# Ledger of designs, part 138: peptides against a protein of PDB entry 3HUF

Target 1, 320 residues: chain A of PDB entry 3HUF
Amino acid sequence: MWIIEAEGDILKGKSRILFPGTYIVGRNVSDDSSHIQVISKSISKRHARFTILTPSEKDYFTGGPCEFEVKDLDTKFGTKVNEKVVGQNGDSYKEKDLKIQLGKCPFTINAYWRSMCIQFDNPEMLSQWASNLNLLGIPTGLRDSDATTHFVMNRQAGSSITVGTMYAFLKKTVIIDDSYLQYLSTVKESVIEDASLMPDALECFKNIIKNNDQFPSSPEDCINSLEGFSCAMLNTSSESHHLLELLGLRISTFMSLGDIDKELISKTDFVVLNNAVYDSEKISFPEGIFCLTIEQLWKIIIERNSRELISKEIERLKYA

## One batch from the design tools (peptide; made by RFdiffusion4, then SolubleMPNN)

Design b2_p20_5_s1 (from b2_p20_5, 8 letters changed)
Fold by OpenDDE base, seed 5:
Structure b2_p20_5_s1 (fold): chain B 320 residues (1-320), chain A 20 residues (1-20)
Amino acid sequence: as target 1 above (320 residues)
Amino acid sequence: MKEEEEEAEKKYEEKLKLPL
């Protein structure tokens, strides 16, 4: 999201979130969804227009800012951004930090980008929320991104958490739910007066973790917890591979169960399978190797003695 | 326990980068 602050009292000592939209900036406007009051005798009644675009698909992958357009409203002393005079037709900015000078005002408006990028695990929830979140200047998507700051878990009571949720947690992404998204949708007016009125996503996350026994106390409890072990997996989702890497596993990939030979078994402590493969009655598991799903592995790694549990299961099947 | 929770919390706050 874009946040503005200012030196001195020109913004009344308050910060404000700027959502996508158009704002008239000046001395003789009242703060609302389309106006920013700036208190200075050196500022015109209507001085500048700010236009913030909705996030692009590229912004979801990069965590880059919504495009920020500045236009001077034909003022006597113009407008500057980062010490450069704004052109007659306006200029567009993709920098994360903008120092905006209105006329001869000695105090600047400081606009800064705070990255919030929400990944969804569920396409239906994305379809429901994407429009509203984009109108808050929040990029949204389904695919994993290094720019992801938040991950939406679907509240299915009694369901196992998905691989996407497990991976988001281990990546130290803030897990949120529909209740947080609903709360975000209500604060749009209050944050005009004070940007600090934004709802705390960490409090939502803490409540999710506290109320769900499928989460460890921290990502650190699981990261590299299986260092020194080796697994084999089907060449499946990239998220599954990255999850196993975050556990500290050495990973071998195979294309089919028929590729699991004696050589692979000799170098592998266990085989990770997807649910569809694991549940198939047509699959003969290789003799002398532990086969499990990611969800079964997750149930082991959240235990305090995960290494002992895995070691015990490996040894049980090597000598069977 | 408390220091690790505070350090994890700080890492999450740094990721949020929102005025909390």
Scores: peptide ipSAE 0.005, ipTM 0.393, DockQ to the pose 0.013
Fold by OpenDDE base, seed 4:
Structure b2_p20_5_s1 (fold): chain B 320 residues (1-320), chain A 20 residues (1-20)
Amino acid sequence: as target 1 above (320 residues)
Amino acid sequence: MKEEEEEAEKKYEEKLKLPL
């Protein structure tokens, strides 16, 4: 989201979130959803227009800012952004930091992009929330991204957490739920005066982890916990591969269970499958190898003695 | 002034109505 602050109390010492929308900026406007009051005698009554666009799909993958348009409203001394005079038709900016000078005001409005990109685990939840979150200037998507800051866990009552949720946890993404999204949707009016009134997603995350036995105490409890073990990965997602890498596993990728010969069995500790392949292919599993799902692996990984549990299962099946 | 604000609001509303 865009946050503005200013020097010399020209914004009354307050920070403000700018959501997608149009704002008239000037000395003689009242702060509301479409106006930004700036307190200086050197600023025009109506000085500039700020227009913030909704996020693009590209912004989700890059963590880039919503496009920030600035137009001077035919003022005597103009408007500058990053020491450059704004053109007559206005200019658009994609920089994460904007230093906005209104006329001859010695104090600048500093706009900075606080990156917030929300990944959804479920397309139905994305469809439900994307429009509202985009109107908050929050990029949203389904696919993993290096720009992802938050992950919406799909809460199906009594279900195991998804691979996406497991991976989001291990990569230290802030896991949130629908309750946080609901609260986030209501703050639009309150944060006009104070950007610090944004809900703390870390508190939501702590509460999710604390109240769910499917999570370890920290990602660090799981990261590299299986260092030294080797697995074969069959018919799994890219997120599954990255998850297994974060566990410290040496991973071999295969196209079919038939690719696992006696030589590969000698070099591989276990085989990791998705649920659909595990259920369909149970009859075709190679003898003498430990085959499990990612969800079964996760249940072992969250245990304090995960290495001992894995070792016992490997030994049991190699000598059966 | 009012007309340019109404045009900018209208153009913003039109951009919001574009299906992603």
Scores: peptide ipSAE 0.000, ipTM 0.267, DockQ to the pose 0.024; fails the geometry check
Fold by OpenDDE base, seed 3:
Structure b2_p20_5_s1 (fold): chain B 320 residues (1-320), chain A 20 residues (1-20)
Amino acid sequence: as target 1 above (320 residues)
Amino acid sequence: MKEEEEEAEKKYEEKLKLPL
């Protein structure tokens, strides 16, 4: 989201969130969803137009800002952004920090990008929320990204957490739910004059983790917990691979269960499978190798004695 | 235990730098 603040009390000491939309900035406007009042004798009645675009698909992967357009409204002394005069037709900015000088005002409006990118595990949930979140200037998507700050967990009571949720947790993404998205969608009008009214996602996350026994106390309890072990996995998802890497596993990939030869078995402690392959192929598993699902592995790694548990299962199946 | 949770929490808060 874009946040503006200003020096010399020209914004009345307030920080404001700017959502996608158009704002008239000037001395003789009233603060509302489309106007920003700036208190200075050096500023025109209507001085500039700010236009913030909705996030692009690229912004989800980069954590880049919503495009910020500035146009001077034919003022006597113009508008500057980052000490450069705004062109007659306006200019567009993708920098995360903008110093906006209105005319001869000695104080700048400072615009800062705070990256918030919400990943969804479920495409139906993305379809439901994407439009509303984009209108808040929040990029949304399904795929993992280094720019993702939040991950939406679907609250299905009694279901195991998904691989996406497991990975989001281990990579230190803030897990959120539909209740947080509902709250986030309601604040649009309240944060016009007070950016601090944005709901705390970390508090929502803490509450999710505390109330769900499928999560360890911290990602650090699981990161590298299986260092020194080796696994093989089907090349099924990038998230599954990245999850196993975060556990400190040495990973070999294969395309089919038929590719599991004696050499692979000799170098591998266990095979990680998705649920569909595990359930369909359970009868045809190679002898002398421990096969488990990611969900079964997760149930082991969240335990304090995960290394001892996995070792016992490996021994039990290698010598059975 | 509490200190490591507080330090992990503080690192999270510093990384997110969401407007509080």
Scores: peptide ipSAE 0.006, ipTM 0.384, DockQ to the pose 0.012
Fold by OpenDDE base, seed 2:
Structure b2_p20_5_s1 (fold): chain B 320 residues (1-320), chain A 20 residues (1-20)
Amino acid sequence: as target 1 above (320 residues)
Amino acid sequence: MKEEEEEAEKKYEEKLKLPL
């Protein structure tokens, strides 16, 4: 989101979130959802227009700012952004830091971008929330991105956490839920004057982890916990591969269960299967190899003795 | 190694210091 602050109390000491929309900036406007009052004798009654665009699809992958347009409202001394005079038709900015000078005011408005980028685990929740979150200046999507800051877990009562949720946890993404999104949607008016009134997603995350026995205490409890073991995985998803890499596993890929030969078995401690293949092929598993799902593997890795549990299962099947 | 861990930890702390 964009946040503005200013030197010399010209914003009355307030830090303000700017959501996507249009703002008239000047000395003789009242602060509201479309106006920013700036207290200086050197500033025009109506001095500039700020326009913040909704996030682009590119902004979801880059964590880049919503486009910030500045237009001078035909003032005597103009407007500057980053020491450059704003053009007559207005200029657009994608820099994360903007120093905005209104006329001859000795104090600047400082605009800075705080990256918030929300990944969704399922398309239904994305479809429900994306429009509202984009109107808050929050990029949203389904695909993993290095720019993602938050991950929306679908709360289905009594269901196992998804591979997406497991991976989001291990990559240290803040996991949130529908309750947080609902709260975030209600604060839009209250945060106009104080950016510190944003709802604490870390408190939401801590509560999710504390109240769900499917999570370890920290990602560090699981990262590299299976270092030195080797697995074979059906080539299904990049997310599943990245999850197994974060566990410290050496990974071999195969296209079908028929590709699991004696050579692959000799190099592999266990085989990771998706639920559909595991359920359909239980009777036809290769002899002398431990086969499990990612969800079964997760149940082992959250245990304090995960390495010993895996070793015992491998030994049980190699010497049976 | 230590600088990359400290920069990753600092980036993580900076991600956590986002007004969420």
Scores: peptide ipSAE 0.006, ipTM 0.382, DockQ to the pose 0.015

Design b2_p20_5_s2 (from b2_p20_5, 8 letters changed)
Fold by OpenDDE base, seed 1:
Structure b2_p20_5_s2 (fold): chain B 320 residues (1-320), chain A 20 residues (1-20)
Amino acid sequence: as target 1 above (320 residues)
Amino acid sequence: SAAEEAAAEKKYEEKLKLPL
């Protein structure tokens, strides 16, 4: 989201979130959803117009800012952004840091982008929330992104967390739920004058982790916990592959169970399968191979003795 | 490596230092 602050108390010492929309900036306006009061004798009554665009799809993948348009309102001394005079028709900015000088005011408005990108595990949840979150200047999507900061856990996913949730946890993404999104939707007006009133997503995350036995205490308890082990994985999802990499596993990929030859078996401690393949093919598993699902692996990984548990299962099936 | 862990920890702290 865009946050503005200013030097010399020209914003009354307050930090303000700028959601997508249009703002008239000046000395003789009152702070509201479409106006920013700036307290200086050097600033025009109506000095500039700020326009924040809604996030683009590209912004979800890059964590880039919502486009920031600045127009001078025909003032005597103009407006500058990053020491450059704003053109007569206005200029658009994609920089994460903007120093906005209104006329001859010695103090600048400092606009900075704080990236918040919300990934959803469920397309139905995305469809429900995307429009509202985009109106907060928050990019949203389903696909994995390096720019993702928050992940919405699907509460309806039965008795087990999804692979997406597991991976979001291990990659140190803040896991949130629908309760946080509901709360976030209510604060839009309150955070206009005080950006510190933004709800703490980390508190929501801590509560999710504390109240769900399917999470370890930290991602670091699981990261590289299986270092030195090797697995073979059916080429299913990128998230599953990245999850196994974060566990410190050496990964070999195969396209079908028929591609699991004696050479691959000899180099592999265990085989990771998706639920559909595991359930359909469990009768045809080669003898002496430890096959498990990602969900079964996760149940082992969350245990403090995960390495010992995996070793015992490998030994049990290798000598059976 | 301890440097990759420290970089990942720093990147995590920077992601957790979202003022949100």
Scores: peptide ipSAE 0.008, ipTM 0.403, DockQ to the pose 0.014
Fold by OpenDDE base, seed 4:
Structure b2_p20_5_s2 (fold): chain B 320 residues (1-320), chain A 20 residues (1-20)
Amino acid sequence: as target 1 above (320 residues)
Amino acid sequence: SAAEEAAAEKKYEEKLKLPL
C-alpha cells in the first residue's frame, strides 16, 4: 500500500494510506476518500492530482508499487517528484519512495510503498477476495512469489493443512485467514486520517498458529530438520519440491511408481507421494522403501523428534 | 494411474496459473 507522511506538520502530523483512486491535493480541500488537505501558505488551493492505479500482475511477482501518477493542476510554482519537475501532462512513478514537493513548500510529502502481497491457497478464495484487495492496492495471486508477504489459509475445520500452507509457514510468510481479509475490507474509511489503524497481520498469524496443532512452534523447528536424508517424489508440484528442500532433503524426482528402481531405492530413504497416488496405489508400493504422503510427512516433521521417527520407519522397512 | 493423477495435478496447477 502507498503511505504518505510529511515534514513540518503539512499533513497535520498524520500518516495516510492512499488506496487506488484519484486524489485532489491542496490547501483548500477537506480530507476524504478523494482529497488530501495539505497545510501550507506555499501550496495552491488545488495543487496536484494523485492517481494510484490498481496492482498489475507484474506487481504481484516483483513486489512493485501500484503506479503513482502525479499531475500539477496548473499551479504557479509547479510540482516536483524526486527533485524533478512534473511534466505538463503529468508523470507516472514506480519507485517505492517519492518525495513530492508542492510549489515552494519547504516540506515534502513523503510517499513510501509498504509491501503487501497476498498469495491465496485456492482459486475460489482468490476469486472472492482479489477485486476488493486490488482496490486496496494489494497485489494478489495463486503462484509462489518472492514478493509474497501474506498467505491466505483456507479454514476447513478438521482437514489437514495444505502443502501451500506448510510451505508458506516454512518460508516465514505471514499466514492469514478470511477474518483478516474481512477486517482489511472495513478499514478503508478509518485509515483516511490514521494509517496506524491497519490491522496487525502478525497478531492474526499468532492466533492461527496458537489455535492449530498442525503447526510447529516455529519454522526454525522444521527448516533443515531432515538434513542428510534423501527422498524421491513424483514430479507434480513445485511447492512440494520447495517444501522438501526447506526440510533439508536431497530430492530425486520420478514420473511414475514404475520408475522407482533398485538404483533409486539405493539412494533414497523414503518416497513422498500425493494423496491420490498414495490412496490408489498403496497395495502396489515398491518393496523395500517407505512411502508416505506430504501430509503424513508433515505430521512427523511437527514432532520434536522427527529425525528419530523417520529413522525408525526407514529401518523398520529395510529389515522387513 | 499415477501418471493420470500427475497429469490431473499438473492440469490443476496450470489452471491455478491462469489469471482468474
Scores: peptide ipSAE 0.000, ipTM 0.269, DockQ to the pose 0.008
Fold by OpenDDE base, seed 2:
Structure b2_p20_5_s2 (fold): chain B 320 residues (1-320), chain A 20 residues (1-20)
Amino acid sequence: as target 1 above (320 residues)
Amino acid sequence: SAAEEAAAEKKYEEKLKLPL
């Protein structure tokens, strides 16, 4: 989201969030959803127009800012952004930091981009929330992104957490739910005057972790916890592969259960299967190898003695 | 303790049960 602050009390010492929309900036306007009052004798009654665009699809992958348009309203001394005079038709900016000088005012309006990018695990929840979040200047999507700051888990009461949720947790992404999205939607008016009133997603995350025994105490308890072990997996989602990498596993990939030969078994401590293959092929598992699902592996990983537990199961099946 | 290990092992065996 864009946040503005200013020197010399020209914004009355307040920080303000600029959501997507149009703002008239000047000395003789009243602060509201479409106006920014700037207190200086050197500023015109109506001085500039700021227009914040909704996030692009590219902004979801890059964590880039919503486009910031500045137009001077035919003022005597113009408007500058980053020491450059704004063109007659206005200019658009994609820099994360903007120093906006209105006329001869000795104090600047400082605009800075606070990155917030929300990944959804569920396409139905994305469809429900994307429009509202985009109107807050928050890019949204389904695919994994290095720019992702928050992850929305699906709260089905009593459901196991998904691989996407497990991976988001290990990546130290702030996991949130629909209750946080509802709360975030209500604050749009309250944060106009004070950007500090933005709800803390970390408190929502702490409450999710505290109230769900499927989460470990920290991501650090799980990251590299299986270092030195080797697994084989079917060619599955990229998220499943990245999850196993974050556990410190050496990963071999295979295309079918028929590719699990004696050579692969000799190099592999256990085989990771998806639920559908595990349930359908349970009778046909190779002898002498531990086969488990990602969800079964996760249940082991969240235990303090995860290495000892896995070692015991590997030994049990080698001597059976 | 041996009691904590036995409790951890029992909890592990319960977690390895496939959800029905």
Scores: peptide ipSAE 0.000, ipTM 0.267, DockQ to the pose 0.005
Fold by OpenDDE base, seed 3:
Structure b2_p20_5_s2 (fold): chain B 320 residues (1-320), chain A 20 residues (1-20)
Amino acid sequence: as target 1 above (320 residues)
Amino acid sequence: SAAEEAAAEKKYEEKLKLPL
């Protein structure tokens, strides 16, 4: 989200979040959802227009800012952004830091981008929340992204956590739920005058981890916990591959169970399968190899003795 | 080192404490 602050009490010592929308900036406006009051004799009554666009699909992958448009409202001394005069038709900015000078005011408005990108595990939840979150200036998507800051866990009562949730946890993404999204939807008006009223996702995350035994105490308990082991995986999802890499596994990929030859078996400690392949092919597994699902692997890696547990299962099934 | 772990944990807590 865009946050603005200013020197010399021209914003009354307050920080503001600028959600997507249009703002009239000037000395003789009242602070609301479409106006920013700036207290200086050196600025016009109505000085500039700020327009924040909704996030693009590209912004979800890059963590880039919502486009920031600045227009001078035909003022005597103009408007500058990053020491450059704003053009008569207005200019658009994608820089994460904007120093905005209104006329001859000796103090600048500093706008900075705070990255928040929400990944969804479920397309139905994305469809439900994306519009509202985009109106908060929050990029949303389903696909893995290095820019992802938050991950929405699908709460189905009695289901195991998904591979997406496991990976989000290990990559140190803040896991959130629908309750946090609901809370975010209510703060839009309250944060106009005080950006510090934005809800802390960490409290939500701490509560999710505390109340769900499927999570270890920290990502660090699992990262590289399987260093030195080798696995083979069907080329199914990038998230599954990245999850296994974060466990410290050496990974070989194959396209079908028929590609599991004696050479692959000799170099591999176990085979990781998705649930559908595991359930359909469990009768036809190659002899002399341990096959498991990612969810079965996860149940082992959350245990303190994960390395000993995996070693015992490998030994048991190589000689079965 | 315990100091590097505490610094990584503090940096994780600070990354988490990115106060929206």
Scores: peptide ipSAE 0.008, ipTM 0.398, DockQ to the pose 0.012

